# Peptides against a protein of PDB entry 6EJA: the designs that were tried, part 143

Target 1, 276 residues: chain A of PDB entry 6EJA
Amino acid sequence: VEYMPANPVRIAFVLVVHGRASRQLQRMFKAIYHKDHFYYIHVDKRSNYLHRQVLQVSRQYSNVRVTPWRMATIWGGASLLSTYLQSMRDLLEMTDWPWDFFINLSAADYPIRTNDQLVAFLSRYRDMNFLKSHGRDNARFIRKQGLDRLFLECDAHMWRLGDRRIPEGIAVDGGSDWFLLNRRFVEYVTFSTDDLVTKMKQFYSYTLLPAESFFHTVLENSPHCDTMVDNNLRITNWNRKLGCKCQYKHIVDWCGCSPNDFKPQDFHRFQQTARP

## One batch from the design tools (peptide; made by RFdiffusion4, then SolubleMPNN)

Design b2_p23_3_s2 (from b2_p23_3, 10 letters changed)
Fold by OpenDDE base, seed 2:
Structure b2_p23_3_s2 (fold): chain B 276 residues (1-276), chain A 23 residues (1-23)
Amino acid sequence: as target 1 above (276 residues)
Amino acid sequence: SDDGGFAHEAAEPAPDVLDPFEP
C-alpha cells in the first residue's frame, strides 16, 4: 500500500506540443491525467489541427485548459522560454487552480514514476526544485551550448549575431530542459524584480536552447539556491545517432541534439527505471 | 571553431537520487 500523504501536492502540467502527433499526445495525456492535477496546454501557432483536437479535450475536463495565446516555436528558439514564462504567469493568476508544482512535458518526455509515486515523492519534498545539471565541465558546457554567443529568433530561424559575455557574478548552469519546480520558486521567477531575474530574462531572450539553462542558472544564483535537487525525475529518449547530427542546421546557426519521440521498443526503458 | 560546428550535449535524465520510499 503506497503511503498516501496527508496533504498531497497538486501538479500543474504544462504541455508544449506541436505538429500532428495527436495520437501520441492523447496516449500521454490519458496516462498522466488525474482529477487532482491541472493541465495547461500550449499548441504551436502553426499547428491548427492539433489545436482543435486539444481544445476538444479541454472542453471535457474542468482541470484542462489551453493557452489563449500561441507562439510559433522553433527548435532551440528563445520563444520556448517565453512560452514557459508566460504559462507560469498564467498559472499563478489562476486562483482557482491551487497547484504546488510546475512540470513541463512534451511528446518526447514522460514521468518515470506512477502518479501515486510522483505525488508521494513531491509531497515529501515539496520545498525542493528538481533540475538536472549536465554534470560535466561547465566551461565546456557554456561553449557547447553557445551561451557565449548572441542569437536572435527571427523568421523561424535562430540567427547567430556574434559573441557576448556572460554577466559577471553569475554562475551559469544547465542541463535538461525538463524540470519540476515548486510554486514558490515559480512565483519568484515570475514576479521578482531583483537584478538576477531581470538580467537573466534579458540574457536568455537571446539564447539558444534557453530552457536548458535559464531555470538552473536563476535557481542557483537566487535566494532559493538551497532547494536545488540535481534530478528531474523524467525519462527522455535521447538517440544521439539520430538527434545529434546537426539536423536543425537549417533552423539554427548551431548544432545540437534533440529528444526523439518514444517508440514501442522504448517501453523496456520505462520498466528498467521503474522502482517498486 | 566559431562556425557553429559545436554540438551541445543533451542532458540525459539520471536515475532518482532520492527514493520516495526511503525513511
Scores: peptide ipSAE 0.007, ipTM 0.460, DockQ to the pose 0.262; fails the geometry check
Fold by OpenDDE base, seed 1:
Structure b2_p23_3_s2 (fold): chain B 276 residues (1-276), chain A 23 residues (1-23)
Amino acid sequence: as target 1 above (276 residues)
Amino acid sequence: SDDGGFAHEAAEPAPDVLDPFEP
């Protein structure tokens, strides 16, 4: 008997989607959809066909909304963080959506646990924030992520402008750009005017792949630091052979990995993770 | 130019699967 929590958490799923992956999005949406959760979907400004499709879906469900604003996001772009931050603000302003957790998803993501399992888990740990750290040499992480480099997003490209210093007194961390954040921390990130949040927003506006580090860094240096859990409860297909190459040199002045869409051959991984 | 690979390049090509239910 799965212990149903007395006060189950409600989740705001933020979907950042682009391209023509309508079928994949539909499959994912069906897999994660529940009447008690909320779905806030950002469609890339350039993905007009997908936007029309998502709008049609949103009209069918009261708990599905599409961002009225749309950004042209690029892989590794600082604008992705802006997308999350604006989505967080929007969600906090939606008084009719009493969500407890923020979860970001892409069309390439797939749930590895049932809704009941996820809700039960998050309900038990409702005061925690789930971010996966790289778990290695932090200095190496900084170098590899280019955190000591200054980037500018312009003309759908991340331009490397030069070197920069990490702000003094800040413990930088990061890892996965997939996170589960409680409402309290999202409120802090959105509305705090303290030096930490202000400086980090500025710093990460010139950062490559900011979502992989921003929330980790802010959380760990904040009054909420004790709520950190080194786990993101997600499966993302990172195939080094396919995703970890300089394939995005035309977009960013850096080399890195991108998530890959799940292939039928990846189903065995789902089965392994679904085992208790 | 030390085109440093992203942190993901250093990680074993294991899917980013975190199972909090694993003991």
Scores: peptide ipSAE 0.008, ipTM 0.473, DockQ to the pose 0.259; fails the geometry check
Fold by OpenDDE base, seed 4:
Structure b2_p23_3_s2 (fold): chain B 276 residues (1-276), chain A 23 residues (1-23)
Amino acid sequence: as target 1 above (276 residues)
Amino acid sequence: SDDGGFAHEAAEPAPDVLDPFEP
């Protein structure tokens, strides 16, 4: 009997979508939709058709909203972090949406567990933040992520401008760009004017793949550091053979891996990842 | 595990950035 928590957490799902993935989005949305949660959808500025479709969906559900602003996001772009940060601010300003957790989703990832399981789990750990770290040598991570390099997002490209130093006294961490953040930490990230948040926002505005490291780094160096759980409760379809190529050189002056979209055949992994 | 056994598939963190131009 799944213990239904007396005060179940409500989740703000932030969906960042682009391209022509309307069918994928519809499937994903159907899979994750629940009346007690909130859905805030950002559609890439270039994806006008998708935007129209998403707007139509949003009109059908009171707990679904579309960002009034739209960014053009690129692979590895610093603008992705800006998208999340602005979405967080928007969600905090929505007083009619009493959400407890922020969760980002794409068509390429799903919650590993059912909604009920997720809610039960998060309700138990409502004071925790779930960020998956890379679990490897940190120096290697820094090098591979290019955190010691300065990037500028301009003209749909991430330009590598040169080397930079990581701010002194900051322990850099990162891993998955899929995270579950509690409202308290989101409030801190959004409204804090302390040196950490201020410096990190600036630092990561010139960072490649900032969402993979920003929240980790801020959390671990913040007064909220004790709330970190090294788990994002996400299943991501990582196909190394397909995803780990310098396929984005035209967009970024760097090489990296990207997750693949889920195929119907990949759904069997949901069963495998369900640890008792 | 008593914590509901939530696991993520540990793939080597490869930069997951949305490419709107991905064919």
Scores: peptide ipSAE 0.008, ipTM 0.425, DockQ to the pose 0.030; fails the geometry check
Fold by OpenDDE base, seed 3:
Structure b2_p23_3_s2 (fold): chain B 276 residues (1-276), chain A 23 residues (1-23)
Amino acid sequence: as target 1 above (276 residues)
Amino acid sequence: SDDGGFAHEAAEPAPDVLDPFEP
């Protein structure tokens, strides 16, 4: 008997998309779409064709909206965090969308669980937050992520300005930039005026790949720290050989990895991870 | 210039530690 929760959680999916990946986005959207969930889509300011396509989709579904604001996002840019934070605020202000969980997605994501499984799981653990940590030495992580470096996003480039110190008393963590956050924690991040949230927002506004660390760090140092689960329930295709090169030096004064698009041959991996 | 390179491993979820159907 499949466990059907008495009060199933409703999910706000935030999709941050850019470029010409319209077909992939459409496939992903169809795979995750459900009438009981909400979809809030940000399209890069430069991706006008994609924006028009997404607007057409949003007109067909009452539970799909497109951000009225659009940012020019770059790989590794601090503006990505701003996009999530603004989307969170918008979603909290949408009183007609009673969502319980926030889930971010890109065109490089694909669901590994059925909707029923995901809803059942999140309904059981509705008070928890799901972030995947790197699981390694933090000192190495800090160095590799460039967290000890100051970056400025300007003119579609991440400029490395110099060295910086990690704030004292803060336990820095991070890993995957894919997370499942409950509404309560999103409210805290959005509206709290405490020293932690204020300082971390400031710190991460000058951070490379901020989404991979901001929410982890805030959660673990917050009164909500006991709600941390080291699992994001997602699979992202990272090709180390192709994706982890200095190919983005023209955009970022750093070498790093970017997610790759899923290929049909990758689908077998989803099935394997979905099977207990 | 020590352009420190960072490599991210595949952000694959850990095996389900929590079973949604566990009583």
Scores: peptide ipSAE 0.008, ipTM 0.479, DockQ to the pose 0.329; fails the geometry check

Design b2_p23_3_s3 (from b2_p23_3, 12 letters changed)
Fold by OpenDDE base, seed 4:
Structure b2_p23_3_s3 (fold): chain B 276 residues (1-276), chain A 23 residues (1-23)
Amino acid sequence: as target 1 above (276 residues)
Amino acid sequence: SDDGGFAHEAAEPAPDILAPFEP
């Protein structure tokens, strides 16, 4: 018997979508849609057709909204963090949407649990933040992520300008760019004017793949550090053969891996994942 | 161990465009 919490958490799903993945988005949306949750969808500025489709969907559901602003996002771009941060602000300003958790999704990423399981779990751990760390040597992570390098997003490209120093006194961490953040932490990230948040926002505005590290780093160095859980409750499909080449060198002055779309054979992973 | 998201793993970096500087 799945424990039904007395006060179930409500989730704000932030969907960052681009391209022609309308069918994929529809499938994903149908899979994750629930009347008690909220869906805030950002469509890439260049994806006008998709935007029109998403707008149509949003009109059909009161708990679905589309960002009135749109950014042109690129793989690894610093603007992705801006997208999340602005979305967080927007969601906090939506007083009619009493969400408890922020969850980011793409068309190629799925929660590893059913809605009921997810809600039950998050309701039990409503004060926690779920960020999956890289689980490797941190120095290696810094080097591989290029955190000690300065990047500039310009003209749909991430330009590597040179070396930089990581701010002193900051414990840098990171891993998955898929996370589950409680409202309290989102409020902190959004509205805090402390030195940590201010410096990290600045630092990560020149960072490659900032979403993989920003929230981890801010959380771990914040007064909320004790709320971290090293799990994001996400399944991503990383196939080295398909995703781990310099395929984005034309976009980023750095080689890296990208997640692949789920294939039918990958769905077995959903069944194998256990509750943290 | 629970399956979670995977971290980005970079390959060989492209050359620097500019000399290193501190912001």
Scores: peptide ipSAE 0.009, ipTM 0.457, DockQ to the pose 0.051; fails the geometry check
Fold by OpenDDE base, seed 5:
Structure b2_p23_3_s3 (fold): chain B 276 residues (1-276), chain A 23 residues (1-23)
Amino acid sequence: as target 1 above (276 residues)
Amino acid sequence: SDDGGFAHEAAEPAPDILAPFEP
């Protein structure tokens, strides 16, 4: 539903990018850029060329910043969650950026709605958090995600160490690693010292694909649990035939599925996707 | 469709390096 909000929300877009896809990133950035939003970009530590390109872009816009720290992230790595958590902290400490929502993006992402539509929607539901769950049997999800396994990220590899138990009293959930989180919940995740946040940060530091489950699990077990909406308003280029193979076995002691990069031929799908 | 980078089981996973423990 589109309307003209009296107090439109402002969005902090966090982009986690790697490789040499500078042209793709530029196209995506141009598509999502708006003067009223904020863009915080993390470039993989190994992607120096891309980092230089992103720095050039950031100098042209006052609402675009690049992380002064850089992590070496791998597919499925626990360091990805660390990247998001540190970015959240940084954004909360930026007093000159009054953002209301946190949205994560990659170079393989693309907007499916107009800025006006997105802002109108989030302004209406500014107290909600948007996380898409897997919608399957939870026990099966835990097993397939390897949540009952310990992983260690070391030397650009996710090593499977052994089995573990899910903490007692915690309802584990997850699904999409694309989310829209309000500032209040981000503050909770960043600054809370309660047992839930502390234990989950520790637990997920040894987790494969942690971003697909951490925020879901924390939210659902927190005092903010009533703010969850099972929808992330995001679309990824997902092709099971091409993307859901053991293509990352050389990096991870597990098999997983990764989204494909968007191609021009995929753009027609964005117009067909309608979400409430 | 809103699919995440979903992990799936492999027929023959890599062996464990360490004995199981609980954090």
Scores: peptide ipSAE 0.009, ipTM 0.459, DockQ to the pose 0.058; fails the geometry check
Fold by OpenDDE base, seed 2:
Structure b2_p23_3_s3 (fold): chain B 276 residues (1-276), chain A 23 residues (1-23)
Amino acid sequence: as target 1 above (276 residues)
Amino acid sequence: SDDGGFAHEAAEPAPDILAPFEP
């Protein structure tokens, strides 16, 4: 008998979607939809067809909203972080949505447990933040992530402008760009005027793949550092053979690997990871 | 189990691996 918490957490799911993956999005949405949660969907500015479809879905459910603003995001773009930060602000300003956790999702990412399991777990650990670190040499991570390089997102391209220094006194960390953040930490990130948050927002506005490191770095250097759990409770189809071919050279002055969308053949992986 | 039974490490993707290049 799964322990039902007396005060179950409510989740704000932020879905960042693009392209023509409407069927996959629909499947994912149906899989994660629950009446007690909230769904805030950002559709890429260029994905007008998908936007129309998502709007139709949002009209059918009172707990589903679409961002009134839309970013033109690219792979590795700094605008992705802006998307999350603005979404966080929006969600905090929605007083009619009493969410406890922020969870980002895409078509290539799934929770590894059922809704009931996830809610039970998060209700028990409601004061924690779940970010998965790289678990490797940090200096190597910095170099490989290009954190010591300055990037500018312009004209659908991430331009490498030159070298930069990591701010002194900051312990940089990162890993997965999928995270589960409690409302308290999201409030801190959104509204804090301290030097840490201010400097990191500035720093990461010129960062490649900023979502893989920003929240980790801010959390670990903040008064909330003791709330970190090195686990994001996510599963992603990470096909290195396919994803690591410098396929984004045309849009980014960097080579990198990317997760792939789930395919029906990947279903067995979900079953394996869903085992208690 | 008190930990919720989330064994995520096996399913956790590694961070994006980047390599610098000159255009």
Scores: peptide ipSAE 0.007, ipTM 0.419, DockQ to the pose 0.028
Fold by OpenDDE base, seed 3:
Structure b2_p23_3_s3 (fold): chain B 276 residues (1-276), chain A 23 residues (1-23)
Amino acid sequence: as target 1 above (276 residues)
Amino acid sequence: SDDGGFAHEAAEPAPDILAPFEP
């Protein structure tokens, strides 16, 4: 018996997209679209063709909007966090969109569960936040992520300026940049003026891959720390052999991995993962 | 220069936990 919750949660999906992955985006969008959810799409400032395509989609559906502002985002850029934070603010100001959860997606993301399963699960755990931690030595994580390094995003490049210290009294954590956040926590991140949120926003404005750590760190050091679930409900295509090279050295003074686009052959794996 | 590299495993999505909570 599919448990239908009496008060099902509604989800704000925030899609951050760029490049020419229009077909993949369309497939992903069709897979996640539901009339009861909301879709807020940011298209990279440089991706004008994709922007036009996304605008066409937004005109067809009342629950789909495109950000009126557009950032030029780069791989590993601090501007990605700014994109999420501004999107969160926008979504909170949209009083006609009563969403309960924030979920970020890219063109390299794909759902492995049905909408009903996702809604049922989140409705049961509506007071929780879902972020996956790295689950390893934290000191090693800090070094590998470059959290002890100062970066500046300028001229479509992440410049490594030097070393920095982790703020005292802050337990830094991170892992996946895919998260499911409840509205209450998003409100806290958006509107709180406490030292934690203020300092972390400043700290992460000079951070490489900030989305992999910002929300984890803020949540774990906040009054909402007891709401953390060390998991997420997404799958992305990572190819370690191809994606974990210094291929972005031309735009980032660091080496790391990037998500790869899903290929049709990958869909079989999604179905297998979706099966209990 | 020690350019370092960020952890691939940290950026990967966590395993799906819906299954244990499915009715």
Scores: peptide ipSAE 0.007, ipTM 0.445, DockQ to the pose 0.313

Design b2_p23_3_s4 (from b2_p23_3, 12 letters changed)
Fold by OpenDDE base, seed 1:
Structure b2_p23_3_s4 (fold): chain B 276 residues (1-276), chain A 23 residues (1-23)
Amino acid sequence: as target 1 above (276 residues)
Amino acid sequence: DDDGGFAHEAAEPAPDILDPFRP
């Protein structure tokens, strides 16, 4: 009898979607949908067809909403962080949605465990934040991520403008852009006016792939630093050989890795790992 | 030679919802 927590956590799933992958989105949505959770979906400003489809879905479910605002998101763009931050604010302002955790999802990321297992786990560790770090040399990470470089998002491109200094006294960290954040930390990030949050928001507005580092850095330098767990509880289909190429040079003045879409054959791997 | 570092260190997939506090 899996110990059902007395007060199960409720999750706000934030989905940032783009393109024409309506079928993939539908499959993912069906896989993660539960009546006790909340789903907040941002559709890229350019993806009008997908937006219409998502709106239709949102009308069928009371716990599914679509962002009234839409950003043009690009790979590696600073606007992605803005999307998350605005989504967090929106979710905090939704008083009718009592969520406990914020989880971002893409079509390429599936939760490893069943909903019940995830809820049980998060209910046990409701005061923790789950962020996976790179686990390597920070200096190398900074260089590879281009954190010491200034980027500007303009005209659907990330322009590298030059060098910059990392703020003194800040321990920079990062890794996966997939995270599980508790409501308390989200509140801090959203509403704090302290120097850390203010400076980091500014710093990361000119950062490549900001979601891979912003929340890590803020958390580790915040009063909430002791709540960090170096695990994002996700399986990402990383094929480094396929994903790590300069495929986005047309979008960003940098090279990066991208996760691969899960193939149906990969789903069998998920079920095997989900066995207890 | 601008060593274009690859952004995006592939986070190793967590093999399981591991109890992060499990030794």
Scores: peptide ipSAE 0.011, ipTM 0.454, DockQ to the pose 0.302
Fold by OpenDDE base, seed 2:
Structure b2_p23_3_s4 (fold): chain B 276 residues (1-276), chain A 23 residues (1-23)
Amino acid sequence: as target 1 above (276 residues)
Amino acid sequence: DDDGGFAHEAAEPAPDILDPFRP
């Protein structure tokens, strides 16, 4: 008998989609869709065909909305963080959507649990935030992530402008750009005017792959630091041989790795990680 | 200094830190 929580959490899923990945999006959407959750979809400004498709889907479901604003995002771009932050604000302003958790998803990252298991888990730990840290040397992480470098997103390129210093008194952390954040922390990130949030928003506006460390860093340095769980409850398809070839050097003045989209052939991995 | 590429760390599924089904 799957223990159904008395007060099950409701999840706001935020999807950031681009390109022609309509089939992948449809597959993912079907896999994660539930009537009790909310889906907020951002479509890249350049992806007009995909936008039309997503709009059609949103009209079919009352708990699916599309962002009225659209950003032109690039891999590694600072604009991705802006997308999340604006989405968070929008979701908080949607009083008719009583969500408890914010979860970002892509075609390359899936929850490791079934919906029922995920809801049960989050309902039990509704006061926690789930971010996966790198778990290695932090100084090395900073260097490899280019956090000590200043980047500018302009003309669909991430330009490296020079060196910068990490703000004093801030413990920088990061890892996965996939996270599960409770509403309370999202409210803090969105509406707080404290020095931490203000400075970090500014700092990360010039950061490569900001979503991989912004929320980690803000959380760990915030009054909410005790709510940190070093787990994002995700399975990500990492194939370094395919994903780590400096394939984005033409877009970013940095080399990086990207996760691969899940394929039907990867289903066996889900079974292995699906611990009852 | 051609500072090398950022290392994307593989987000492998972490073991269940919390068992929601444990009493």
Scores: peptide ipSAE 0.009, ipTM 0.483, DockQ to the pose 0.350; fails the geometry check
Fold by OpenDDE base, seed 3:
Structure b2_p23_3_s4 (fold): chain B 276 residues (1-276), chain A 23 residues (1-23)
Amino acid sequence: as target 1 above (276 residues)
Amino acid sequence: DDDGGFAHEAAEPAPDILDPFRP
């Protein structure tokens, strides 16, 4: 018996794309597109060809929009968080798009469930937020992520300026930069003027890979802390051998790992990871 | 100077912890 929720949730998918990711984007879009959801696409300021392609897609679908603003993003850049935060604000201001969940996706991530399953799941747990934590030693996580280091994004580079302290009284957490956030929490992050949100926005504006930790940290220290679920319902194609070679050292004063794009050959992994 | 290095440890999502069809 297929569970059909009486009031199915509608999802705002946010895609941040750059470079030559046109084919990957097409595959992702085809996989996740549904008439009842919304798609908000940011194209890197430097990716003009891709931008033109995405604009063409947006003209074909009423539930697809492209950000009128474009940022020049870099791997690990603090500007990625700014992109998400601005996208969240934009989506909240779009009164004609009644979305219930915010979901970010990249070419390296796929939902592990069908649309119907995802909608049913989120409709059942519409008051929850889904973020995947690292689940290990937090001190090690802080060191590995460079959270105790101050970074400045400037001239398409993440400059390491020095050491910093984690704010007192804040429980830092993080892990995956892929999340499912309900509208209520997005509203809180966007419009709250409390000390937590204000300080964290400031702190993470000088953070490497801020999206991997910002929302976790804000959520866990907020009045919404009880809504956290340690699962992001994503499959990410990680290949340490390929993705962990300090390949971005020229961009970031840090060594890190990046996910790999899914290949058609990886399709079997979706089936293996997807649970009924 | 310590250039630092980090690696994500999770390559796949965690198992489902919630049943969408649970009454």
Scores: peptide ipSAE 0.010, ipTM 0.483, DockQ to the pose 0.337
Fold by OpenDDE base, seed 5:
Structure b2_p23_3_s4 (fold): chain B 276 residues (1-276), chain A 23 residues (1-23)
Amino acid sequence: as target 1 above (276 residues)
Amino acid sequence: DDDGGFAHEAAEPAPDILDPFRP
């Protein structure tokens, strides 16, 4: 019997899904669903079939909602950050959903621990934020991420417009675009009008792969900087040989890498969430 | 055809295999 905390945290899972990943989404959803958590699902504007399927699911569960707004996002697009930021605002305005943590997921994501383990862990560290850094030379990271370049998302393309400077006094960081953020920090990001948040929102609206760096950078330069934990509690199937071939260069004026989808045979490495 | 959208990507992938419960 796993230890149950006296005041267990409740999680808002934000799922950003697209394409025809219905089967993957179904598997992932079954693995992560729990009655005590909340699920907020954004379906790409172009994925109408998937949207219909997700809507059907949302009608079956009171703790599952679909975004009434839908964005057309592209790989590496700045609009992904907009999706997260808007979803955060929505979730904060949902007074009937008392969530404590924000966790983003895709259809290819899978839990590495049971729900009880995750809840126990987060309940113990409820005042912390979990963001995984790149763990390498920061200057190299900036160059490889193209953070010193200006991008514009337009017509389903990320256009590289030119060079830019990192704002003075800002320590840029980043890494994984998978994170676990506590409600307090999400509130700060959503509602703060300080120079940091304002400038970073502007800066990252012209950034490639903004979710890999925005929250890291904001957190580390904020009054909440001491709450950072360099861990995102994720397993991502990386295959550089397959994922790093500039396969999206036709969409963005940059090269990047994609994680591979998990195959059914990979599931033995994960623990399925037990439903009460 | 509903073939549109994005996948989570990295400009340079970092190993994202973490077990916070293991030392």
Scores: peptide ipSAE 0.010, ipTM 0.486, DockQ to the pose 0.072; fails the geometry check

